# Ledger of designs, part 106: peptides against a protein of PDB entry 4KTY

Target 1, 266 residues: chain A of PDB entry 4KTY
Amino acid sequence: YVLNDIGVIFYGEVNDIKTRSWSYGQFEDGILDTCLYVMDRAQMDLSGRGNPIKVSRVGSAMVNAKDDEGVLVGSWDNIYAYGVPPSAWTGSVDILLEYRSSENPVRYGQCWVFAGVFNTFLRCLGIPARIVTNYFSAHDNDANLQMDIFLEEDGNVNSKLTKDSVWNYHCWNEAWMTRPDLPVGFGGWQAVDSTPQENSDGMYRCGPASVQAIKHGHVCFQFDAPFVFAEVNSDLIYITAKKDGTHVVENVDATHIGKLIVTKQI

## One batch from the design tools (peptide; made by RFdiffusion4, then SolubleMPNN)

Design b2_p18_3_s1 (from b2_p18_3, 8 letters changed)
Fold by OpenDDE base, seed 5:
Structure b2_p18_3_s1 (fold): chain B 266 residues (1-266), chain A 18 residues (1-18)
Amino acid sequence: as target 1 above (266 residues)
Amino acid sequence: MDVSEAKKLGEEALAAAA
């Protein structure tokens, strides 16, 4: 996990799984320096830089440009006139070196780009890491662990009331570490995500969330376990908003979210 | 839109699944 500098990222649709090569380049010249620079920009205390919990959390914040002028600017509107289209990137090295040189956020990324760069960051700092792809990945905006889909009486989605959303696919990272801050048994793989999706205690960041804790429904454990849980296990709740202001649950789909979670085999 | 790009599921798709 640490030594492999080339990877494969899964994307596409659950019924049409695709792969792309990604060069992590954690051993390339200037990359370690850039990772240290990222932590410097985050004003991370030197004492915390040896703690993978703190490092991965800071990394999840700093790989995205939000809040702190971090590495990558996300764009999902198919307008990439002032940078590189997300699909044009083939690895982390050019992105990180551009960031280090320009000292400005690099345009543009989407989830796999964020995950690729974050994977480089983690591996460069000696944290075992891998990229995970989740098909039908939920984005819970109100932390209720479900996807609330509001419908008009005619059956159309009420976009004003419906704040939750679902990605066709989403990529994030898992980082291997001990979790002395959690009960025994919840170390190992930790979900971390640098794609700016939700604010976590003041910053667009996510994790580390214990994969074991999430698998067993322990969403009370730091960090951001409810959000990660929702990404993979939310029920779709279809709610009809009546003209009289009442809400009626019309249907519940417990099988739609998180249909397939894929990571590269070793 | 590039085939490789991630996207949110459309409102129509969500409504159809209701």
Scores: peptide ipSAE 0.325, ipTM 0.816, DockQ to the pose 0.042
Fold by OpenDDE base, seed 4:
Structure b2_p18_3_s1 (fold): chain B 266 residues (1-266), chain A 18 residues (1-18)
Amino acid sequence: as target 1 above (266 residues)
Amino acid sequence: MDVSEAKKLGEEALAAAA
């Protein structure tokens, strides 16, 4: 995991799985220094820099530009003015070196770009890390562990009634670490995500969330386990918004979210 | 939309799944 500098990222659709190469370049000149610079920009205490829990959480915040002028600006509008389209990136090196040189956030990224850069960051700092792709990945915006889909009386979706959404695919990272802050058995792989999706206690960050805890339905453990759980296991709740203001649950789909979760040993 | 871009499911896709 730590030693491989080239990886494969899964993307596309669940019925049309695609792969792209990504150069992590954790051993390239200036990359480790840039990772240290990222932690400096985060004003991370020196004592915490040896703790993978703190490092991964800080990394999840700093790889995105929100809140703290971190590494990457996300964009999904298919315009990408004033920067590089997310699909044009082939690895982490150019992004990180640009960030270090300009000292300004780099434009632009999407989930696999965030995950790629974050993977480099983690590996540079000696944290075993891999990228995970989740097809039909839920984005729970109101922290109810459901994916709410509102329908008009005519059956059409009203997207204005909720900010919940489903990605065709989403990429995040898993980082290997012990979790002495959690009960025994919840160490190992931890989900961490640098794509700015939701605010977590004041910052756009996510994790580390125990994969084992999530697999066993334990969402009470830090950090952001409910959000990660929802990404992979939310029920789709189809709700008809009646003209009288009442809401009626028309259908529940418990099989749609998290159709396939793919990771590769890298 | 670029082939590699992640996208949120649109209203039509969600309606079809309802």
Scores: peptide ipSAE 0.302, ipTM 0.804, DockQ to the pose 0.041
Fold by OpenDDE base, seed 3:
Structure b2_p18_3_s1 (fold): chain B 266 residues (1-266), chain A 18 residues (1-18)
Amino acid sequence: as target 1 above (266 residues)
Amino acid sequence: MDVSEAKKLGEEALAAAA
């Protein structure tokens, strides 16, 4: 995982899986220096730079531009007038080198771009990492581990009340590390995500969350396990908002979210 | 719109699945 400088990212739909080549380029000139620069911009203590838990958490914050003028500005509106469309990127190198030279966030990224750059960052720093794609990925906005879809009495979605959302697909990273801060058995692959989705203790960051813990339904462990759990295992709760102010659960779909989670084995 | 872009499922799609 650490030694591979090219990869494949899965995207598309669960019934029409597509692959995209991505050049990580962790060994290219200036890339390691840029990763160190990223940690410098984060004002990360030197003592923490050898700890993959701290490094991956800082990376999840700094690969996105929110809060800290990190690497990438996200955009999903299909209007990319002041930068490069997310789909135009083919690898991490140009993005990281532009960030290093300009010292300003690079425009623009979406989940696979964030994941690609983050994968480079992790691998540069000797952390085994891979990109994971989740189809029908939930975005829990209120941290209740379910997707609350509010419906009007006519059956249409009430957009004002519905804050949660579902991605057709979402890419994040898994990083391999020991977790001495967690109970035995919860080391190994840790979910980390640099796509700015939710605030985690004051910053747009996510993880590391133990994949083993989440797999066994343990969401009480740091970091952001409830959010990651919700991404892959949320029930869709369809709630009709009645005119009298009451809410009625009309339907529950426990099979829609996280239909397929894939990663390339290297 | 690029087919490679990630997107939120539309309100109509969610309502249809209800």
Scores: peptide ipSAE 0.345, ipTM 0.825, DockQ to the pose 0.041
Fold by OpenDDE base, seed 1:
Structure b2_p18_3_s1 (fold): chain B 266 residues (1-266), chain A 18 residues (1-18)
Amino acid sequence: as target 1 above (266 residues)
Amino acid sequence: MDVSEAKKLGEEALAAAA
């Protein structure tokens, strides 16, 4: 999880799982320097650079360009007129070297690109890391641990009543570390996500969230555990919004979100 | 549209799952 410089990223649909190769290149010339530069741009104290909790949290913020002119600009508009389409990238090296050279955010990325670059960042700094793909990945925008789907009286979805959404797939990272800040047993794999989805205490970042804690329903532990939990385990709540303002729960689907979670094992 | 791109599920897809 540190030494491997080539990986496989799962994507596509749950019924049509696809794979793509990704070159992490954590040992390539200039990559370590770029990772250090990223931490410098984040104004990260030297004392924190040896702490994987702090490093992974900073990395989750800095791999995206939001807030801090970090590495990658996300785009999902299918235009990409002012940069490279997300699908054109084959690895982290070109992205990181461009960032270091230009000192400006690189355009463009989507979840697997963010995850790929973040994986390089983590591995380069000696943090074991892997990419995880979640099919039917929920984006809980209001932090209620459920995916609200509002329906009109005719059964059509009203997307204006909620900002909650579901990705066909989403990629993020898991980083291996001890969590002395958490109870015993919640170390190991920690979910971290550099795709800018939600604000976490003033910045677009996510994690580290204990995978073990989340698996056992413990969402009270730092960082961003409720959001990560919702990504993989939200119930779909179908609510009919009546014209009189009454909301009626029509259906609950507890099986749709997080239908498949895949990661490459080495 | 590149099939490799992540996308949010459409309203129709969500409604069909209701």
Scores: peptide ipSAE 0.352, ipTM 0.813, DockQ to the pose 0.041

Design b2_p18_3_s2 (from b2_p18_3, 8 letters changed)
Fold by OpenDDE base, seed 2:
Structure b2_p18_3_s2 (fold): chain B 266 residues (1-266), chain A 18 residues (1-18)
Amino acid sequence: as target 1 above (266 residues)
Amino acid sequence: MDVSEHKKLGEEALAKAA
């Protein structure tokens, strides 16, 4: 988890799983210095740099460019003319070195690019980390732990009312650490995500959320446990919005989200 | 569509699952 500098990222569809090689390069020249630079840009105090909880949380914020001029600019509009298409990246090294050299966010990333760079950051700093791929990954926008899909009377989705969404797949990271800030038993793997999805206490960041807490429904534990829980375990609630303003729940699908969660054992 | 793309599921796909 720390020593392996080449990885495999799972993507595609649940019934057509694909793999992409990714070079983490955590031991390459300049990468450690770049990781330190990232923490410097985050204005992270020296005392916090020894705490994997703080480091992973800062990393989740800084690997994306939002809020803080972090490493990667996300783009999902298929317009990449002003940078490198997300699919063209083969590893973290070029991205991190470009960031360090230019001191400006690098264009462009999507989830696996964010996860790849974040994995390098974590591993470089001695935090055991892996990439996790979730197929049918929910994006809960209103923090209600469910996916509210609003339908018109004709059965079409009401896009104005439906704020929640589902990714075909999503990649994030798990980082291994103790959690002295949580009850006993909630250390170990912690979900952290640098893909900018939701605001967490004023910044686009996510985690560390205890995987054990999520697994056992303890969404009250810091950080961002409700969001991560929703990503993997949200029910799809199909609600018909009637013309009279009434809402009728027509269907509930508890099996759609989080159909498969995959990670490479390293 | 490139299956490699990180994409939101289409509204139509969600509606059909209802």
Scores: peptide ipSAE 0.375, ipTM 0.819, DockQ to the pose 0.042; fails the geometry check
Fold by OpenDDE base, seed 3:
Structure b2_p18_3_s2 (fold): chain B 266 residues (1-266), chain A 18 residues (1-18)
Amino acid sequence: as target 1 above (266 residues)
Amino acid sequence: MDVSEHKKLGEEALAKAA
């Protein structure tokens, strides 16, 4: 989880699981220096740099460019004219070195690129980390732990009312640490995510969220446990918006989200 | 389309799942 500098990232569809190699390169020249530079850019106090809780939370913010001129600019429009297409990256090294040299966000990333770079960051700093892939990953936009899908009376999705969304797959990271700030038993793997999805207390970041807490339905613990819970366990709520302005729940699918969560075995 | 495309499920796909 720390010493392996090459990994495998799962992607594709639940019925057609695919893998891609990713070079983390945490021991390559300049990479540790760049990780320290990232924390410097975040203005992270030196006293916090030894705390994996703080480091992973800062990393989740800084690996994306939003708010703080962090490492990667996300793009999903299939128009990557001002940078490198997300699929062209094969590892973290070139991205991190470009960031360090240019001192500007690198274009472009999607979830596995964010997860790959974040995995390098965590491992460089001695935090055991792995990438996980969730198929049918929910993006809860209104923090209600549900995917509210609004339908017109004809059965088409009402795009104006539907704010929540579902990724075909999504990659994030799990980082191993103790959680003295949480009740006993909620240490170990913590979900952290650098793909900019939702604002968390003022910036685009996510985690660390206790995997054990989430697994047992404890979403009251910091950080971002409700959001991560929703990613893997949201019900799809199909709501018909009637012409008279009333909303009727037509169907509930409790099985669609989080069909499969996979990670590489060591 | 890139086989690795990280994308939101289309409205039609969501509607069909209802």
Scores: peptide ipSAE 0.382, ipTM 0.821, DockQ to the pose 0.041
Fold by OpenDDE base, seed 5:
Structure b2_p18_3_s2 (fold): chain B 266 residues (1-266), chain A 18 residues (1-18)
Amino acid sequence: as target 1 above (266 residues)
Amino acid sequence: MDVSEHKKLGEEALAKAA
């Protein structure tokens, strides 16, 4: 993982899986310096820089520009006039070097761009990392482990009440580390995500969440395990909002979320 | 819209799945 400087990212739809090449470039000139600079901008204590738990959590926060003027500005509105469209990026190097030189967030990214840059950051710092793509990826906004879809009496979605959402696909990272802060057996791959989705203890960041913990339903373990669990295993709960103000559960779909999770083999 | 774009599922699609 650490030695691969070119990768493949899966994207698209579950019925039309696409792949794109991504140059991580973790060995390119200036990239290590930029990764150190990112940690400097985060004001990360020197004592924490050798801890992959802290490094991956800080990286999760700093690869996105929210809160801390980190690396990438996300945009999903199809208006990219003041930067580079997310689809135009082919690798991490130009993004990281631009950030280092300008000392300002780079525009623009979406999930695979965030994941690509974050993968470079992790690998550059010697943390084994890979990109994971989840098709039908849930975004649970209230950490209830459910996708609450509110319907009007006519069957249309009530957009005002429905705050949760589902991505066609979402990319995040898995980083390999020991978890001495968790019970034995929950080290190994940890989910970390730099795409700004939810606030985690005051910052837009996610993880590290133990993949083993999530796989076995242990959502009580730090960090952000409920959110990551919901991304891959939440039920869709269809709730009809009645005119009298009552809510009725009409249907539950336990098969829609996390239909396919893909990562490139090493 | 670029096929590569990270997109939320439309409300209509979600409603049909109910």
Scores: peptide ipSAE 0.373, ipTM 0.815, DockQ to the pose 0.042
Fold by OpenDDE base, seed 1:
Structure b2_p18_3_s2 (fold): chain B 266 residues (1-266), chain A 18 residues (1-18)
Amino acid sequence: as target 1 above (266 residues)
Amino acid sequence: MDVSEHKKLGEEALAKAA
């Protein structure tokens, strides 16, 4: 429901679920103009602006600053000296208005900030949208649909042997649209993500990926379905790296990733 | 560390699941 201008975002840990209010402010003065400005900065053709598939894909790229000087700069190093700490934001309005005024990326965001701003963008343009929080969210870096965890011979984790990682939680968006480019039944909610995680055909963007397709294990459909599938359903593969260079699979955990997916119903 | 932070699981957390 696009008329809701205040929401709740779930965050924290799976065993300590927390909520925060977020003001989307899609009806505030200057916000629609800023959303149009974002599409102008993306050099989006006018013919595409009425297509929620194209709009959501462009939005996923432009809400992050990578590649295109989009809205938000991400930071995860606890050093926020040149901007606002991600936790200090309470809504999308100040971020979007600062972007429009300065014409430069706003510092700083993390996943819930990206998701909050992206939710405003989608709703402002008449696309029904909600924020989804996934606890134990996998980041598959090598596109093998597995979360590889390497162990030393002593059983300690060696984080240097893979770029795969697991977030304590991750927030992205679901946008409601028809998918005439997909088989019947794969419309409805589409996963889209503006947090810069992986490159998708030359840009840091993600989606729209059919939630129904992913739920049924169909990862062959555009866009970025394998990545989104991996976020919620990767198996943890524990691999011992032997001194002789051999790898041995010690354990497989199919239950840890995507342990809890939470969203507020619109 | 702020509980609100989006962060990767540490090596200890991953080791407990092994």
Scores: peptide ipSAE 0.384, ipTM 0.816, DockQ to the pose 0.041

Design b2_p18_3_s3 (from b2_p18_3, 10 letters changed)
Fold by OpenDDE base, seed 5:
Structure b2_p18_3_s3 (fold): chain B 266 residues (1-266), chain A 18 residues (1-18)
Amino acid sequence: as target 1 above (266 residues)
Amino acid sequence: MDVSEHKKLGEEALEKAK
């Protein structure tokens, strides 16, 4: 069980690693009530609220506003006129209390804000949790476990064909739980992510994905193991799209994605 | 641009990685 209410989040770039303090505030007044409210808004069955698998999956959906008017609205276009810039937040408490009070999604968040709020949610509900930062984090949009970079014949990236992308860094959470739904040995840390990236069986959520399963290449294990695997271990595939419609693989880089994964050991 | 900004790598970065 994690009792720390203040943490450190790693961000920046692999060659310029930065840290920021984040106040989780899981013990602050009103925060537990807000976490329960979040589960109420998700219409989560009472019997499921004691199951960390279900709770973490619901949390990954509800911490983002997509689909269900969850906690945070993401913004990555540097337009924050109708809310608080993501960098202005220093902790989870103000965000969660605003959500509880207004009953509307809070603006705005990016990955570390999502991860910070989600960490509070998990810890508040008695689930040990930590934030993980992955530098050169892949965003595989078609679940093929690779980053397809399409090139024009002149060598420039074809932005129309290239749908996959790479984050300079990305933050998500790991939650500690048993996984009786998986084979023995795949409990422990589970990757969960509330930053809205891809649709998972009908809504923007991610995990829990067994970290052990990911490390051993077991991408068939629920939930969202292929996506998480791709975030940390996908190959960059450079493909030239020729005018005749043929595709030629020109280069494969197996070392670029997931160059550094950092977490503060609690 | 905020140094803390979560951003996708641009085309130039991907081309450089090639």
Scores: peptide ipSAE 0.336, ipTM 0.821, DockQ to the pose 0.041
Fold by OpenDDE base, seed 4:
Structure b2_p18_3_s3 (fold): chain B 266 residues (1-266), chain A 18 residues (1-18)
Amino acid sequence: as target 1 above (266 residues)
Amino acid sequence: MDVSEHKKLGEEALEKAK
C-alpha cells in the first residue's frame, strides 16, 4: 500500500465493472517535494505533519482546488476548456508536477483523478493508502443520512426538489492509521475523500472517517462519518410531492446504495 | 458520453430504480 507505485482503479457501473491503470509515481523526482509544497500551501504547522490524521484531513482539502487553491479543479460538464479532460490523465505525476510548477490548480479532475492524486500524496508521506470504488454512491446534501428522491404526482422524478444525488460510481481513499482520538477499535482504515462534495467545518474535505465505525453504524465520531455512511448505506426514499405541499413516502429502497464496494487487496 | 464518466444518475435512471 505504500511501495506500489502503479495501481488499478475500478469504475463504470455495478453491472459493467471497468478497470483503469493509474500511475501513482510516489517515488518519481519532484513528487515528494510537491507533497511538501501542498502542505506548505495549506499553511500546515510542522508539528502536525507527522500526524496522519491531520495530514489526511489536510490532504483531502488540498487535493481539490476549492477554498485553498489546491491541486485539482473538478469538472463534470464535459467541456474542460483550458485544461485536460479528466479521462486523459493516466497518473498523478504530471498533475502534481504541473501544480508545483504553475503554483495554480490543475484542470481537470473527477473522482478517480482526485483519488489517484490523493493516493500518491498519502503514500509519499508514508501513509498506507488505497483507492475504494463505491457503485451507486449516494451524495447526501442535507445530512439526513437518506437519499431523497422526489416524485411528481404522475410518478416522474423531479430532481429540482432536492440536492441529494447518486453517483453511478465514486472513488475515494482509505488511509491506514491509528485513531487515538477515537475509542479503541476504530483505528485502521479511514475513509478520506478529496473530491469536493460537501463542506466539512468550513472546507471542502472529507475524513478521516473510521471504516470500522461506519461499518457498525457509528456516525458520531470525527470526521464526516455521517457523510461517508450515507455514501455507502443511504436508503433511497421516494417521496411524492403533492400539489397541496404534503409529502408522501411512496417507496423505500435499502438495497441500491453501496451495492458494491471494491478495493484492491494486499 | 465518456466511458469513464463520473456522473450523477439522471431522472430516468432513478425512475427505473424505484
Scores: peptide ipSAE 0.380, ipTM 0.832, DockQ to the pose 0.041
Fold by OpenDDE base, seed 3:
Structure b2_p18_3_s3 (fold): chain B 266 residues (1-266), chain A 18 residues (1-18)
Amino acid sequence: as target 1 above (266 residues)
Amino acid sequence: MDVSEHKKLGEEALEKAK
């Protein structure tokens, strides 16, 4: 994983899976220096830079521009007037070098761009990493491990009450590391996500969350396991908000979220 | 619409899924 500088990112729809080539370029000139610069901007102590747990968590925060003037500004408005459209990027190198040169966040990214840059960051620092794509990826915004979809009495979605949302697809990263802070067996692949989705203890960051822990329903382990669990395993709860103020559960769909999770095995 | 668009599913999609 660390030695592969070109990858494939899966995207699109579950019934129309698409692939995009992505150049990670972790061995290109200036890229390692830029990754070190990112950690410098994060004011990360030197003592922590050898710890993949700390590095991946800092990386998840710094690859997005929120909070800390990190690498990438996310945008989903389909305008992109003051930068590069997310779909125009073909690799991490130009983004990272622009960040290093300008010392300002680079515009713009969406999930696969964040994941691509984050993958480069991790690999540059010797952390085995891969990109994972989850189709029908939940965004639980209130940490209740379910997707609450509020309906009007006519069956239409009440957008004012419905705060949770679902991505058509979402890309994040898995990083390989030991987890001495967790029980035995929960090392290995750890989910980390640099796409700004939810605030995690004061910053837009996510992970590392043990994939094995998530797989076995253990959401009590740091970091952000409930959020990652919800991304892949939330039930859709359809709730009718009655005019009298009462709520009635109309339906539960346990099959919609996380319908397909794919990653390149090479 | 960009074919690669990372987007939230709209209300209509959620309504159809119920």
Scores: peptide ipSAE 0.340, ipTM 0.828, DockQ to the pose 0.041
Fold by OpenDDE base, seed 2:
Structure b2_p18_3_s3 (fold): chain B 266 residues (1-266), chain A 18 residues (1-18)
Amino acid sequence: as target 1 above (266 residues)
Amino acid sequence: MDVSEHKKLGEEALEKAK
């Protein structure tokens, strides 16, 4: 989890799983220095740099460009004229070195690019890390641990009312660490996500969230456990907004979200 | 669309899942 410099990232659809190679390059010249530079840009105090909890949380924020002029600018509009299309990247090295050289955010990334770069960052700093792909990954926008899909009376989705959304797939990272800030047993793999999705206490970041805590429904544990829980376990709730202002639950699907979570075993 | 694209499911897909 630390020594492998080439990985495989899963993507595609749950019924048509695809893989792409990704070069992490954590041992390449300048990469460790760039990771230290990232922490410098985050103005991370020296005392915190030895704490994987703080490091992973800072990394989650800094791998995306939002808030803090971090490493990668996300783009999902299929218009990448002012940079490199997300699909053109083959590894973390070029991205990180460009960031270090230009001292400006690099364009562009999507989830696997964020996850790839973040994986390099974590591994460079001695934190065991892996990429996780979740198919039918929920994006809970209102922190209620469910996907509220509002329907018009004709059955069509009301896009104005429906703020929650679902990714076809989503990649994030798991980082291995102890969690002395949590009860015993909730160390180990921690979900961290650098793809900018939701604001977490003032910045677009996510985690570390204890995988064990989430698995056992302890969503109150820091950090961002409710969001990660929703990504993998949200129920789809179809709600018809009536003309009279009433809401009627038409259907509940508890099986659609998080159909498959895949990671490369090393 | 490139299958590799990270994208939100469309309204139609959600409607179909209903």
Scores: peptide ipSAE 0.359, ipTM 0.818, DockQ to the pose 0.041

